# Peptides against a protein of PDB entry 7RZF, part 106

Target 1, 358 residues: chain A of PDB entry 7RZF
Amino acid sequence: PFQEEHLKQLYKIVPIKDIRNLYVTFPIPDLQKYYKSNPGHYLGHLIGHEGPGSLLSELKSKGWVNTLVGGQKEGARGFMFFIINVDLTEEGLLHVEDIILHMFQYIQKLRAEGPQEWVFQECKDLNAVAFRFKDKERPRGYTSKIAGILHYYPLEEVLTAEYLLEEFRPDLIEMVLDKLRPENVRVAIVSKSFEGKTDRTEEWYGTQYKQEAIPDEVIKKWQNADLNGKFKLPTKNEFIPTNFEILPLEKEATPYPALIKDTAMSKLWFKQDDKFFLPKACLNFEFFSPFAYVDPLHCNMAYLYLELLKDSLNEYAYAAELAGLSYDLQNTIYGMYLSVKGYNDKQPILLKKIIEKM
Target 2, 358 residues: chain A of PDB entry 7RZF as posed
Amino acid sequence: PFQEEHLKQLYKIVPIKDIRNLYVTFPIPDLQKYYKSNPGHYLGHLIGHEGPGSLLSELKSKGWVNTLVGGQKEGARGFMFFIINVDLTEEGLLHVEDIILHMFQYIQKLRAEGPQEWVFQELKDLNAVAFRFKDKERPRGYTSKIAGILHYYPLEEVLTAEYLLEEFRPDLIEMVLDKLRPENVRVAIVSKSFEGKTDRTEEWYGTQYKQEAIPDEVIKKWQNADLNGKFKLPTKNEFIPTNFEILPLEKEATPYPALIKDTAMSKLWFKQDDKFFLPKANLNFEFFSPFAYVDPLHSNMAYLYLELLKDSLNEYAYAAELAGLSYDLQNTIYGMYLSVKGYNDKQPILLKKIIEKM

## One batch from the design tools (peptide; made by RFdiffusion4, then SolubleMPNN)

Design b2_p15_1_s1 (from b2_p15_1, 4 letters changed)
Fold by OpenDDE base, seed 4:
Structure b2_p15_1_s1 (fold): chain B 358 residues (1-358), chain A 15 residues (1-15)
Amino acid sequence: as target 1 above (358 residues)
Amino acid sequence: MLSPFELLKKRREEF
């Protein structure tokens, strides 16, 4: 495990690829024995959330970060890490201290709100859905994975241990959250901008880096992270499926899509799933407009409309994706194409949100 | 010690 001398360190690392990444790492206790409550997943879900009032949403709004991942990572037996990893913009590379301040402001928000059982329940439900409807994996890869995880879980639980949550443990959430402090931080910045500015070389990969202590003033700035009023807990995910009923096959089910509605303004084709028997659907809509492609101006206006529509739907995209729903919006030479895919139970909710924004 | 470098390795294997 890292000792105190290894904390409050900054690493400037030169990558081979042209990438800009920030890793904010916290040593945490070994949580392996707590896999049934998985407090690190709870915190990773919130810190890594992409919805309104999330850490990522604020950092994106500033143009500093493209993506964010939060979660626990194994170290060795007896200790773990909690890591927040962000993909930095060129501008974000100049604002690393402020990015980390925002991380601590969000963490402080989580402390102020305390552990939320409803958030745990959503994680539980999402993971249960993911387990229940897990796609078939390639046998070789699957067997190798299972063989690896047998070192960590009982044989009887090896298939479920990574998915099924059983226990809400607010005490463990608070315990992990208490380790996410500036005094317990390790920072790594990965950028080609450090080329020629490093003084060390890593032995195994020849990676050039510089190590420096984070100034006490910077640590103190992060320790005094206020409650940023822009940070909010996510709203309840309305897209989490609860009904998994498979409708019986119609006696006259056609092998191809059947025309079930034909009107002057709409045609509807339907094909029931006769192969996979999943509580999923694919809704595809083609909207026809004679004006969409009549000239270059209309074509560009139709494009701009879709970009604005996609932007207006961003608030739902992540929550829908977590729940196993997706949508796609495309311009066509005839107008617009919309696809909604995933669990059929909450598709009407997502579709309604899309139509209300159109 | 998880080297910050080991974090870079996993991303290299995923791409």
Scores: peptide ipSAE 0.011, ipTM 0.520, DockQ to the pose 0.060
Fold by OpenDDE base, seed 3:
Structure b2_p15_1_s1 (fold): chain B 358 residues (1-358), chain A 15 residues (1-15)
Amino acid sequence: as target 1 above (358 residues)
Amino acid sequence: MLSPFELLKKRREEF
């Protein structure tokens, strides 16, 4: 485990690839024994959330961060890490201290709100869906994974332990939140901009880096992180499927898509699933416009429209993606293509929101 | 959906 001398350290690392990453790492207790409540997953879900009022939403709005991942990482036996990793913009590389301030403001918001049982229930439901409809893995990889997991979980639970949440433990959530403090932080910045500015080389891979102590004034600034009014807990995820009923095969089910509606403005083709019997659907829409590709101006306007539409849907689409729904929007030479895929129960909600935004 | 860790691992296997 890291000793006090290893805390409040900044590492400037030169990557081989042209990447800009920030890693904010906290040492935490070994949470392996708490797999039934998984407090690190709860915190990772909130800190890593991409919806309105999330940490990522605010950092994106500033142009500092492209992506954010939060969660517990295995260490060695008896300790773990909680890591917040962000993909930095060029501008974000100049604002690392302020990015980390926003992380602590969000963590402070989580402390102020306290553990939310409804958030745990959503995590439980999402994981139950993921377990129930888990895809087949390659036998070799799956067997090797299970063999590894047998060291951590009872034989009876080895298949479920990574998925099924059973216990809401607000005490454990608070315990982990109490470790997410500036005095316990380790910061790593990965950027080619540190080339020629390093003084150390890592022994195994020859990675060039510089180690610096984080100034006490910066630590104090992060310790005094106020409640940023832009941060909000996510709303309830309306896309979590609750109905998994498989409709019976129609007596006249065709092996090919059948035309079930033909109008002056629309044609609808339908094919029932006769192979997989999953509570999933694929909705594909082709919109035709004579203006979409008439000239370079209209083509570029149609492209810009879809990019703006996608951008305007991103925060909302994240909740759908968590629930196993996805959408895709593409320009075509004839107009626009929309695809909505995933669990059929909540597809109408996602589709409605896309169409209302269009 | 790749777990956040599989995304981190994929990013790390790219390192």
Scores: peptide ipSAE 0.007, ipTM 0.529, DockQ to the pose 0.193
Fold by OpenDDE base, seed 1:
Structure b2_p15_1_s1 (fold): chain B 358 residues (1-358), chain A 15 residues (1-15)
Amino acid sequence: as target 1 above (358 residues)
Amino acid sequence: MLSPFELLKKRREEF
């Protein structure tokens, strides 16, 4: 575990690759024994959320961050870390202190709202779906993984322990939130801009770095992080599937798609799943327009339209992806292609939202 | 979807 001398430290690291990353790390207690409640997953879900009012949404709106990941990480036996990792823009590299201030404002929002049982229930449901409909893994990799995790979980639970949440533990969520404080922070900034400005070399990989104490003024600024009214808890995820009924095979089911609708304006082909028997579907739409590729201007306008449409759908894309739904939008020489894939139960909801934005 | 953990692991293999 890190001692007090290892806290409130800033590391400036020179990468081999041209990357800009920020790692904000908090030492936390070992949460392994709490796998049935998984308070680190609850916090990682909220801090790493990409929807409206999220930390990432605000940081992206400022042009400082491209991506954000939040969650627990194993350290060694008896301690863990909570890490918030962001991919920095060139501008974001100049605003690291303000980025971290926004992280603490979001964490303060989570403290003010307190633990939400409905958020835990969504995490539970998502993980249960992921477990129940888990894809087949390569036997060698899977066996090696299971053999490794047998050191941490009972034999009877080894298959379920990484997925199935059983207990809502607000006390443990608050306990972890109490560790996410400026006085408990370790910051690492990874950028080539630190080349020639380092004074240390890492022993194993020869990585050049500089270690500095974070100024007390900066720590105090982060400690005084107010509630930012831009930060909100996510809305309930409407895309979480609840119906997993598999319809019986039709007696006349063909190995190929059958034409089930033919009109002047639409053709519909259908194929029932005869192989996988999963509560999943793939909806594919080809939209035809005589204007899509008539000249370079119309082609570029059709491209711009789809980019704007994708941007307008970003608010739903993340929630849909969490729920095992995906969509794809592409320009074609004839118009546009839309694909919607995943659990069939909530596909109509996602499809409706896409069509309403079109 | 890669778990937040798997995303961190993939980025670490790039360091």
Scores: peptide ipSAE 0.007, ipTM 0.546, DockQ to the pose 0.193; fails the geometry check
Fold by OpenDDE base, seed 2:
Structure b2_p15_1_s1 (fold): chain B 358 residues (1-358), chain A 15 residues (1-15)
Amino acid sequence: as target 1 above (358 residues)
Amino acid sequence: MLSPFELLKKRREEF
């Protein structure tokens, strides 16, 4: 376990690859016994959220961060870590202190709002869906994984323990949030820009690094993180499937798509799933326009339109992806292609939102 | 769906 002397430390690390990463690490208690409530997953879901009012959304808007991951990490028996990891832009590398300030502002927002049972319920439902419709793994890898997790979970729960949430524990969420403080932080910045500026070498991998104490003024700045009015809790995820009914195979089910509608404005092809029997569908739309590719100007306008459309849909993309929905938009020489894939229950909601933005 | 933990694990396998 890290002692007090190991806290408030900054590591500047030279990577082999040309990468820019920030790791903000907090020592936390061992949460293994709390797997049924999984407070670290709750916090990872919110801190790692990509929707409007999220930490990532604000850091992206500033051009400082490309991606963000938040969550718990195993240490050894008796302790864990909570880690916020971001991929830094070149500009973001210059604003690390301000990025971390925004992290603490978001954490302060989570403290101010308190634990939300509806967020726990969404995590529970998402994990239950992920468990229920889990893909088949390679037996060798799966067996090795199960053998490893048998050290942590009862035999009867070993298959479910990583997925199925049972208990809302606001007390444990607050306990973990109380550990996410500036006085309990360890920062690692990974960048080639530290080449020739390091004074230590890591024993096992030969990684060059510099260790510095974070200045008390910087710690105080982070401790005084106010509520940033740009940060909001996510809205309820409307894309989480609730109906998993699989319709029986039709007697006249064809092995190929059948033309079920033919009109002057549209043709519709349908094929029922006769192979997988999953509560999933693939909706594919080809939109035809004689103007889409008539000349270089129209081609570029069609491209710009599609990029603007994609940008306007970003607010739904993450929530849909979490719920096992995806969409794709492509320009074609004939017009535009739209694909909507995933659980069929909420596909009409996503499709409606796409069409309303078009 | 990779848990945030599995996403961290995949990123570790990329290191």
Scores: peptide ipSAE 0.008, ipTM 0.540, DockQ to the pose 0.227

Design b2_p15_1_s2 (from b2_p15_1, 4 letters changed)
Fold by OpenDDE base, seed 3:
Structure b2_p15_1_s2 (fold): chain B 358 residues (1-358), chain A 15 residues (1-15)
Amino acid sequence: as target 1 above (358 residues)
Amino acid sequence: MLSPFELLEKKREEF
């Protein structure tokens, strides 16, 4: 485990690839024994959330961050890490201290709200869906993985332990959240902009880096992170499927899509799944407009419209994706294409939201 | 010890 001398350190690292990353790392206790409650997953879900009022949403709005990942990472026996990783913009590279301040403001918001059982329930439901409808893995890889995790889980639970949540443990969530403090932080900034500005070389990979102590003033600034009113807990994920009923195969099921509706304004083709028997559907819509490609102006307007529509739908995209729903919007020479895919139960909700924004 | 460097190498292999 890191000793106190290893905390409050800043590493400036030169990558081989042209990447800009920030790693904010906290040492945490070994959570392996708490896999049934998985408090690190709960915190990772919230910190890594992409919806309105999330950490990422605010950092994106400032132009500082492209992506954010939060979660627990294995260390060695007896300790783990909680890591917040962000992909930095060029501007974000100049605002690393402020990015980390926002991280601590969000963490402080999580402390103020306390553990939420409904959030745990959503994580439980999402993981249960992921387990139930898990894709087939290559046997060699799967057996090797299972053999590895047999060291950590009971034989009876080895298949479920990484997925199925059983226990809401607010005490453990608070315990982990209490470790996410500025006094426990290790910061690594990865950028080519540090080339020629490093004083150390890593022995194994020859990675150039500089190590600096984080100034006490900066630590105090992060310790005094106030509640930022822009941060809020996510809303309930309305896209989580609850119905997994597979409709019986129709007696007259055709091997090809059948035309089931023909009107002056619409044609509807249908093909029932006769192969996979999954509670999933693919909805594909082609919208025709004589104006979509009539001239360069209209073509550009149709493009701009779709980009604005996609942007306006971003608030739902992440929640839908977590729930195993996706959509796609494309310009065509005839107009617009919309696809909605995933679990059929909540597709009407997503489709309705798309149509209401159109 | 997850070296900050081991985090970098995994990202190098995934891309």
Scores: peptide ipSAE 0.007, ipTM 0.466, DockQ to the pose 0.060
Fold by OpenDDE base, seed 4:
Structure b2_p15_1_s2 (fold): chain B 358 residues (1-358), chain A 15 residues (1-15)
Amino acid sequence: as target 1 above (358 residues)
Amino acid sequence: MLSPFELLEKKREEF
């Protein structure tokens, strides 16, 4: 485990690829025994959230970060890490201290709100869905994975342990949150901009790096992270499926889409799933406009419209994706194409939101 | 000690 001397350290690392990454790492206790409550997943879900009022949303709004991942990572036996990893823009590379300040402001928001049982329940439901409808994996890879995780879980639970949450443990969430402090931080910045500015070489891969102590003034700034009013807990995910009923096959089910509605303004084709029997649907809409491709101006206006529409839907995109829903919007030579895919239960909700923004 | 470098390798295998 890291000792105190290994905390409050900054690593400047030269990558082989042209990448810009920030890793903010916190040593945490071994949470393996708490897999049924998985407090690290709860925190990873919130810290890694992409919706309105999230850490990522604020950092994106500043042009500093492209992507964010938060979660627990296994260490050696008896300890873990909580890691917040972001993909940095060129501008974000100049604002690393401020990015980390925002991380601590978000963590402070989580402390102020306290553990939320409804968030745990959403994680539980999402993981249960993921387990229940898990895709078939290649046997070789799957067997190797299972053989590995047999070292960590009881044989009876080895298939479920990574997915099924059973216990809401606010005490463990608070315990992990208490480790997410500036005094317990390790920072790594990965950028080619450190080339020729390093003084150490890693033994195994020859990676060039510099290690520096984080100044006490910077640690103190992060310790004094206030409640940023831009940070909010996510809203309840309305897209989480609850109905998984598979409707019986129609007696006259055709192998091809059947025309079930024909009007002057709309045609509807339907094909029931007769192969996979999943509680999923694919809704495809083609909107026809005689103006969509009449000239270059209209074509560009139709493109701009879709880009604005996509932007206006970003608030729902992440929540829908977490719930196993997706949408796609494309320009066609005839107009616009919309696809909505995933669990059929909440597709009408997503579709309604899309249509309300159109 | 997870080397900050071990974090870089996992991203190499996902690409």
Scores: peptide ipSAE 0.007, ipTM 0.475, DockQ to the pose 0.061
Fold by OpenDDE base, seed 1:
Parts: C-alpha cells; sequence; structure tokens
Structure b2_p15_1_s2 (fold): chain B 358 residues (1-358), chain A 15 residues (1-15)
C-alpha cells in the first residue's frame, strides 16, 4: 500500500501516442469482501455519470474534458484504488488544478447528500438486467475469466458475484467516500507536452516521467472545495426495464417482415422474433422529405438539424444507454433515419422523447 | 456500451 510519502504526488508522464489524460487516484481498502453491496460501484456510477448536473457535464461545458470514467480498480491483494480518469482537451491540460477542484466539489456534494437507497436500487436493477440477459461470450475467454474470479468468490456465486447486488450499505459508501480526500490523492498527467521536461525513466517500459510533490496551497484549495450549486444528483432513470414478458410466437409468424399497415402517409412492417426470444425490439423509421436533398443548402440544413437534434437528446442518451436502450439518427438522401434498439418495455418512452424534440 | 470498468481495461490494453 502507499505510505504517506507516496500521497499528494504529481506525476508528469510522456506517452508514446499523442494523448492527454488525467488520472486522479485514491488508495482505498480492499472492497472485494463487500461485493454484495459494492460501494465502489455506487460511487463510480455517480462520479462517472454523464447526465445533467454531473461532473462530466460541468467539465465538458468548460471545454476541458472529453470523457470521464470513475471507479474502483484492483491493486494487489489487500488494497484497491479508486480512480477518476479523464480525457483532457488542450485547454483542459492548462486547467488540471481546477478540474481536480471540481472533482472534490462533486465528492463534497455526494457527502452532503449522503448515500441514496434509490441510486443503489437502480444499480441493482441495471446489474440484474445485465446478468439475466448477458450475451454469449467466447468459451475460451469466458472459462479463463471464471477461472480467475474463482480466487475471489464462492463457487456457488462465481457467476453472479460481479453482477447481483444484495445489500444497501450506506456505512461502506461513506467509508469509501471518506478516502476520496486531497490528502490521499495521487495525480498523473499524461501528455507529450512534458517531453524534454522529465528527470526519471520507468524501469520496465522506459516511460519518461517527472515526480513532484503537490504544493500544500493546492492541497488546501482542494480541501476547501465548496458546494458547487451546478452539481446535482442524477434524476431517476426512467428507461430501466421492469417488464420482460416474451409474447408467444404468432401462428402466422413469417420469416420476413410482413406489411401490417399501408396508408398514404405510412407503411409499417413487422417481424416477430422467432430466433432469440428476448424482451428486445428494433424500431426503424425512415422519414421522407422532398426537401432533404433538393440542393446543397437544404442538404446542409438537414444535416445541421440532425446535429442539433442529437445535441438536444444528449440529456437522455446516457440514461437510455445505461438501461440497455440505444438510438441512432442519420441523414439520408430521402430525409432521415431513426433507429431505436434494446429492451422493448421502455422504448416507447425514449421514442416519445425523441419525437417531442423533433 | 462498455461498463466504466471495461472502458478502463480497454484503455489499459492500449497503454
Amino acid sequence: as target 1 above (358 residues)
Amino acid sequence: MLSPFELLEKKREEF
């Protein structure tokens, strides 16, 4: 485990690839024995959330960060890490201290709100759905994975342990959250901009880096992180499926889509699933407009319209994707194409939101 | 969609 001398350190690392990454790492206790409550997953879900009022939403609004991932990571036996990783813009590379301040403001918001049982329940439901409808993996990879995790879980639980949450443990959430403090931080910045500015070389890969102590004034700035009123807990995810009923195969089911509606304004084809028997659907819509491709101006306007529509749907995209729903919007030479895929139960909700934004 | 964890692992295979 890292000792005090290894904390409050900044690493400036030169990558081979042209990448800009920030890693904010906290040593945490071994959470493996708490897999039934998985407090690290709860915190990773909130810190890594992409919806309105999230950490990522604020950092994107400033043009500093493209992507954010938060979660626990295995260390050696008996300790773990909690890591917040962001992909930095060129501007974000200049604002690393302020990015980390926003991380601590979000963490402070989580402390102020306390553990939320409804958030745990959503994580539980999402993981249960993911387990129940898990896709087939390649046998070789799956067997090797299962063999590895047999070291950590009972044989009877080895298939479920990574998915099924059983216990809401607010005490463990608070315990992990208490480790996410500036005094426990290790920061790594990965950028080619540090080339020729390093003084150390890593032993195994020859990676050039510089190690510096984080100034006490900076640590104190992060310790005094206030409640930023822009940060909010996510809203309840309305896209989480609850109905998994599979309708019986119709006697007249065809191997190909059948035309079930024909009108002057619409044609509808339907094919029942006769192969997979999953509570999933694929809805595809082709919208026709005589104006979509009539000239270069209309073509560019139709393109701009879809880009604005996609942007206006970003608030729902992440929540839908977490719930196993996806949508796709494309320009066609005849108009536009919309696809909605995933669990059928909440597809009407997502579709309604898309149509209301159109 | 890769879980936040699987995204971290896939990025690790690239480092």
Scores: peptide ipSAE 0.006, ipTM 0.499, DockQ to the pose 0.203; fails the geometry check
Fold by OpenDDE base, seed 2:
Order: sequence, then structure tokens, then C-alpha cells
Structure b2_p15_1_s2 (fold): chain B 358 residues (1-358), chain A 15 residues (1-15)
Amino acid sequence: as target 1 above (358 residues)
Amino acid sequence: MLSPFELLEKKREEF
């Protein structure tokens, strides 16, 4: 385990690739025995959330971060890590202290709100869906994975243990959250901008790095992280499927789409799934407008409209994606194309939201 | 399409 001397350290690392990454690492207790509650997954879900009021949303709005990942990582026997990893912009590389301040402001928001059973339930439901409709893996890889995880889980649970949550444990969530403090932090910044500014070489990979103590003033700034009013818990994910009924194959099911509606304003083709038998659908809409490509001005207006529409839908995109829904919007020479794909149960909700923004 | 979970797992396996 890391001793106190290993905490409050900053590592400046030179990568081989042109990448800019920030790793904010906290040592945490071994949570393996708590796999049925998985408090690290709960915190990773919230810290790694991409919706409105999330940590990533605020950091993206400032132009400092492109992507964010939060979660637990295995250490050795008896300890783990919680890691917040971000992909930094060039500007974000100049604002690392402020980025980490925002991380602690978000963590402080999680402390203020306390553990939420509804968030745990969403994680449980999402993981149950992921397990139930898991794709077939290559047997060799799958067998090797299962053989590895047999060291951690009972034989009867080995297939389910990584997915199926059973117990809401607010005490364990708070316990992990109490480890996510500035006094326990290890920071690594990965950037080529540190080339020629390092004084150490890692023994195994030859990675050049510099190690510095984080100044006490900086630690104190992070300890005094206030509640930033921009940070909010996510709203309930309305896109999580609850109905997985597969309708019987129609007796007259054709191998090709059948025209089921023909009007002056719309044509509709339908094909039932006769192959996969999944509770999923693909909805494809082509909207026709004689004005879409009539001249360069209208073409650019149609493009701008679609970009604004996509931007206005970003609030739903992440929640839909988590729930196994996706959409696509494209300009065509005839007008606009919309596709909605995924679990059929909540597709009408996503489609309605798209149409209401149009 | 990798699920967001598999994307998170792949990002975890890259660690």
C-alpha cells in the first residue's frame, strides 16, 4: 500500500505518443469482497457521467478536457485505486490545478447529496441489461477471462459477479468517497511538453518522468473546494429499457421490408426481425424538402440547422447511449435522414424528444 | 458497437 510519503505527489511523464492525459489517483481499500454492492462502480458512474451538470460537461465547456473516465482499478491483494483520467486539451494542460479543483468540487457535491438508491438501481438495471444481452465472445478469450476471475468469485457466481448488483450499501459508498481527498491524491500528467524537463527514468519501460511534491498551498486549495452550483446529479435515465418482450414472428413475414403505409405525405416500410430475436429495433426516417439543396445558401442553412439540432440533443445523447439507444442525424441532398437504434422499449421516448427539438 | 461498459472496460484494459 502507498505510505504517506507516496501521497500528494505529482508525476510529469513523457509519453512516446503525442498524448495529453491527467491521472488523478486515490488509494482505496480492497473492494473485491463487496462486488455485490460495487461502491466503486457507483462513484465511477457519477464522476464519469457526461450529462448536464457533470464534471465532464463543465470541463468541456471550459475547453480543458475532451474525455473523462472515473472508476476503480485493481492494485495488488488488499488494496485498489480510484482513478479519474481525463484527456487534456493544450489549454487544459495549463489548467491542471483548476481541473483537479473541479474534480474535488464535484466530489464535494457527491458528499453533500449523499448516496442515492435510485442511482444504484439504475446501475443495477443497466448492468442487468448488459449481462442479459451480452454478445458472444470468442471462446478462447472468454475461457481465459473466466479462468482469471475464478480467483475472485465463487464458481456459481463467476458469470454474474461482474454485472449483477444485489445490495445498496451507502456506508461503502461513503467509505470510498472519504478516501477521495486531496491529502490522499497522486497526480500524473502525461505530455510531450515535459521532454527535456525530467530527471528520472522508469526501470521497466524507460519512461522519462519527474516527481515533485504537490505544494501544501495547492492541497489546501483543493481541501477548501466549495460547492460549485454548476454541478448537479444526473436526472433519472428515462431510456433504461424495462420491457424485453420479443413479439412472435408474423406468419406472413417477408425477407424484405413491406410497404405498410402509403400516403401523400409518408411511406412506411416494415420488416420484422427473423434472425436475431432481440428486443431491439432500427427506425430510419428520410425527410424530404425541395429547399434542402436548391442553392448554396439553403444547403448551408440546412447544415447549420442540423448542427444546432445535434447540439440541442446532446443532453439526451449520453443517457440514451448508456441505455443502449443511439441516434444519427445527417443532411441529404433530398433533406434530412434520422436513424434511431437500440432497445425498442424506450425508442418512442427518444424519438419524441428528437422530434420536439426539430 | 462496444457498449459504453465495454468502452469503459477497454479503457480499463488499456490501463
Scores: peptide ipSAE 0.005, ipTM 0.456, DockQ to the pose 0.253

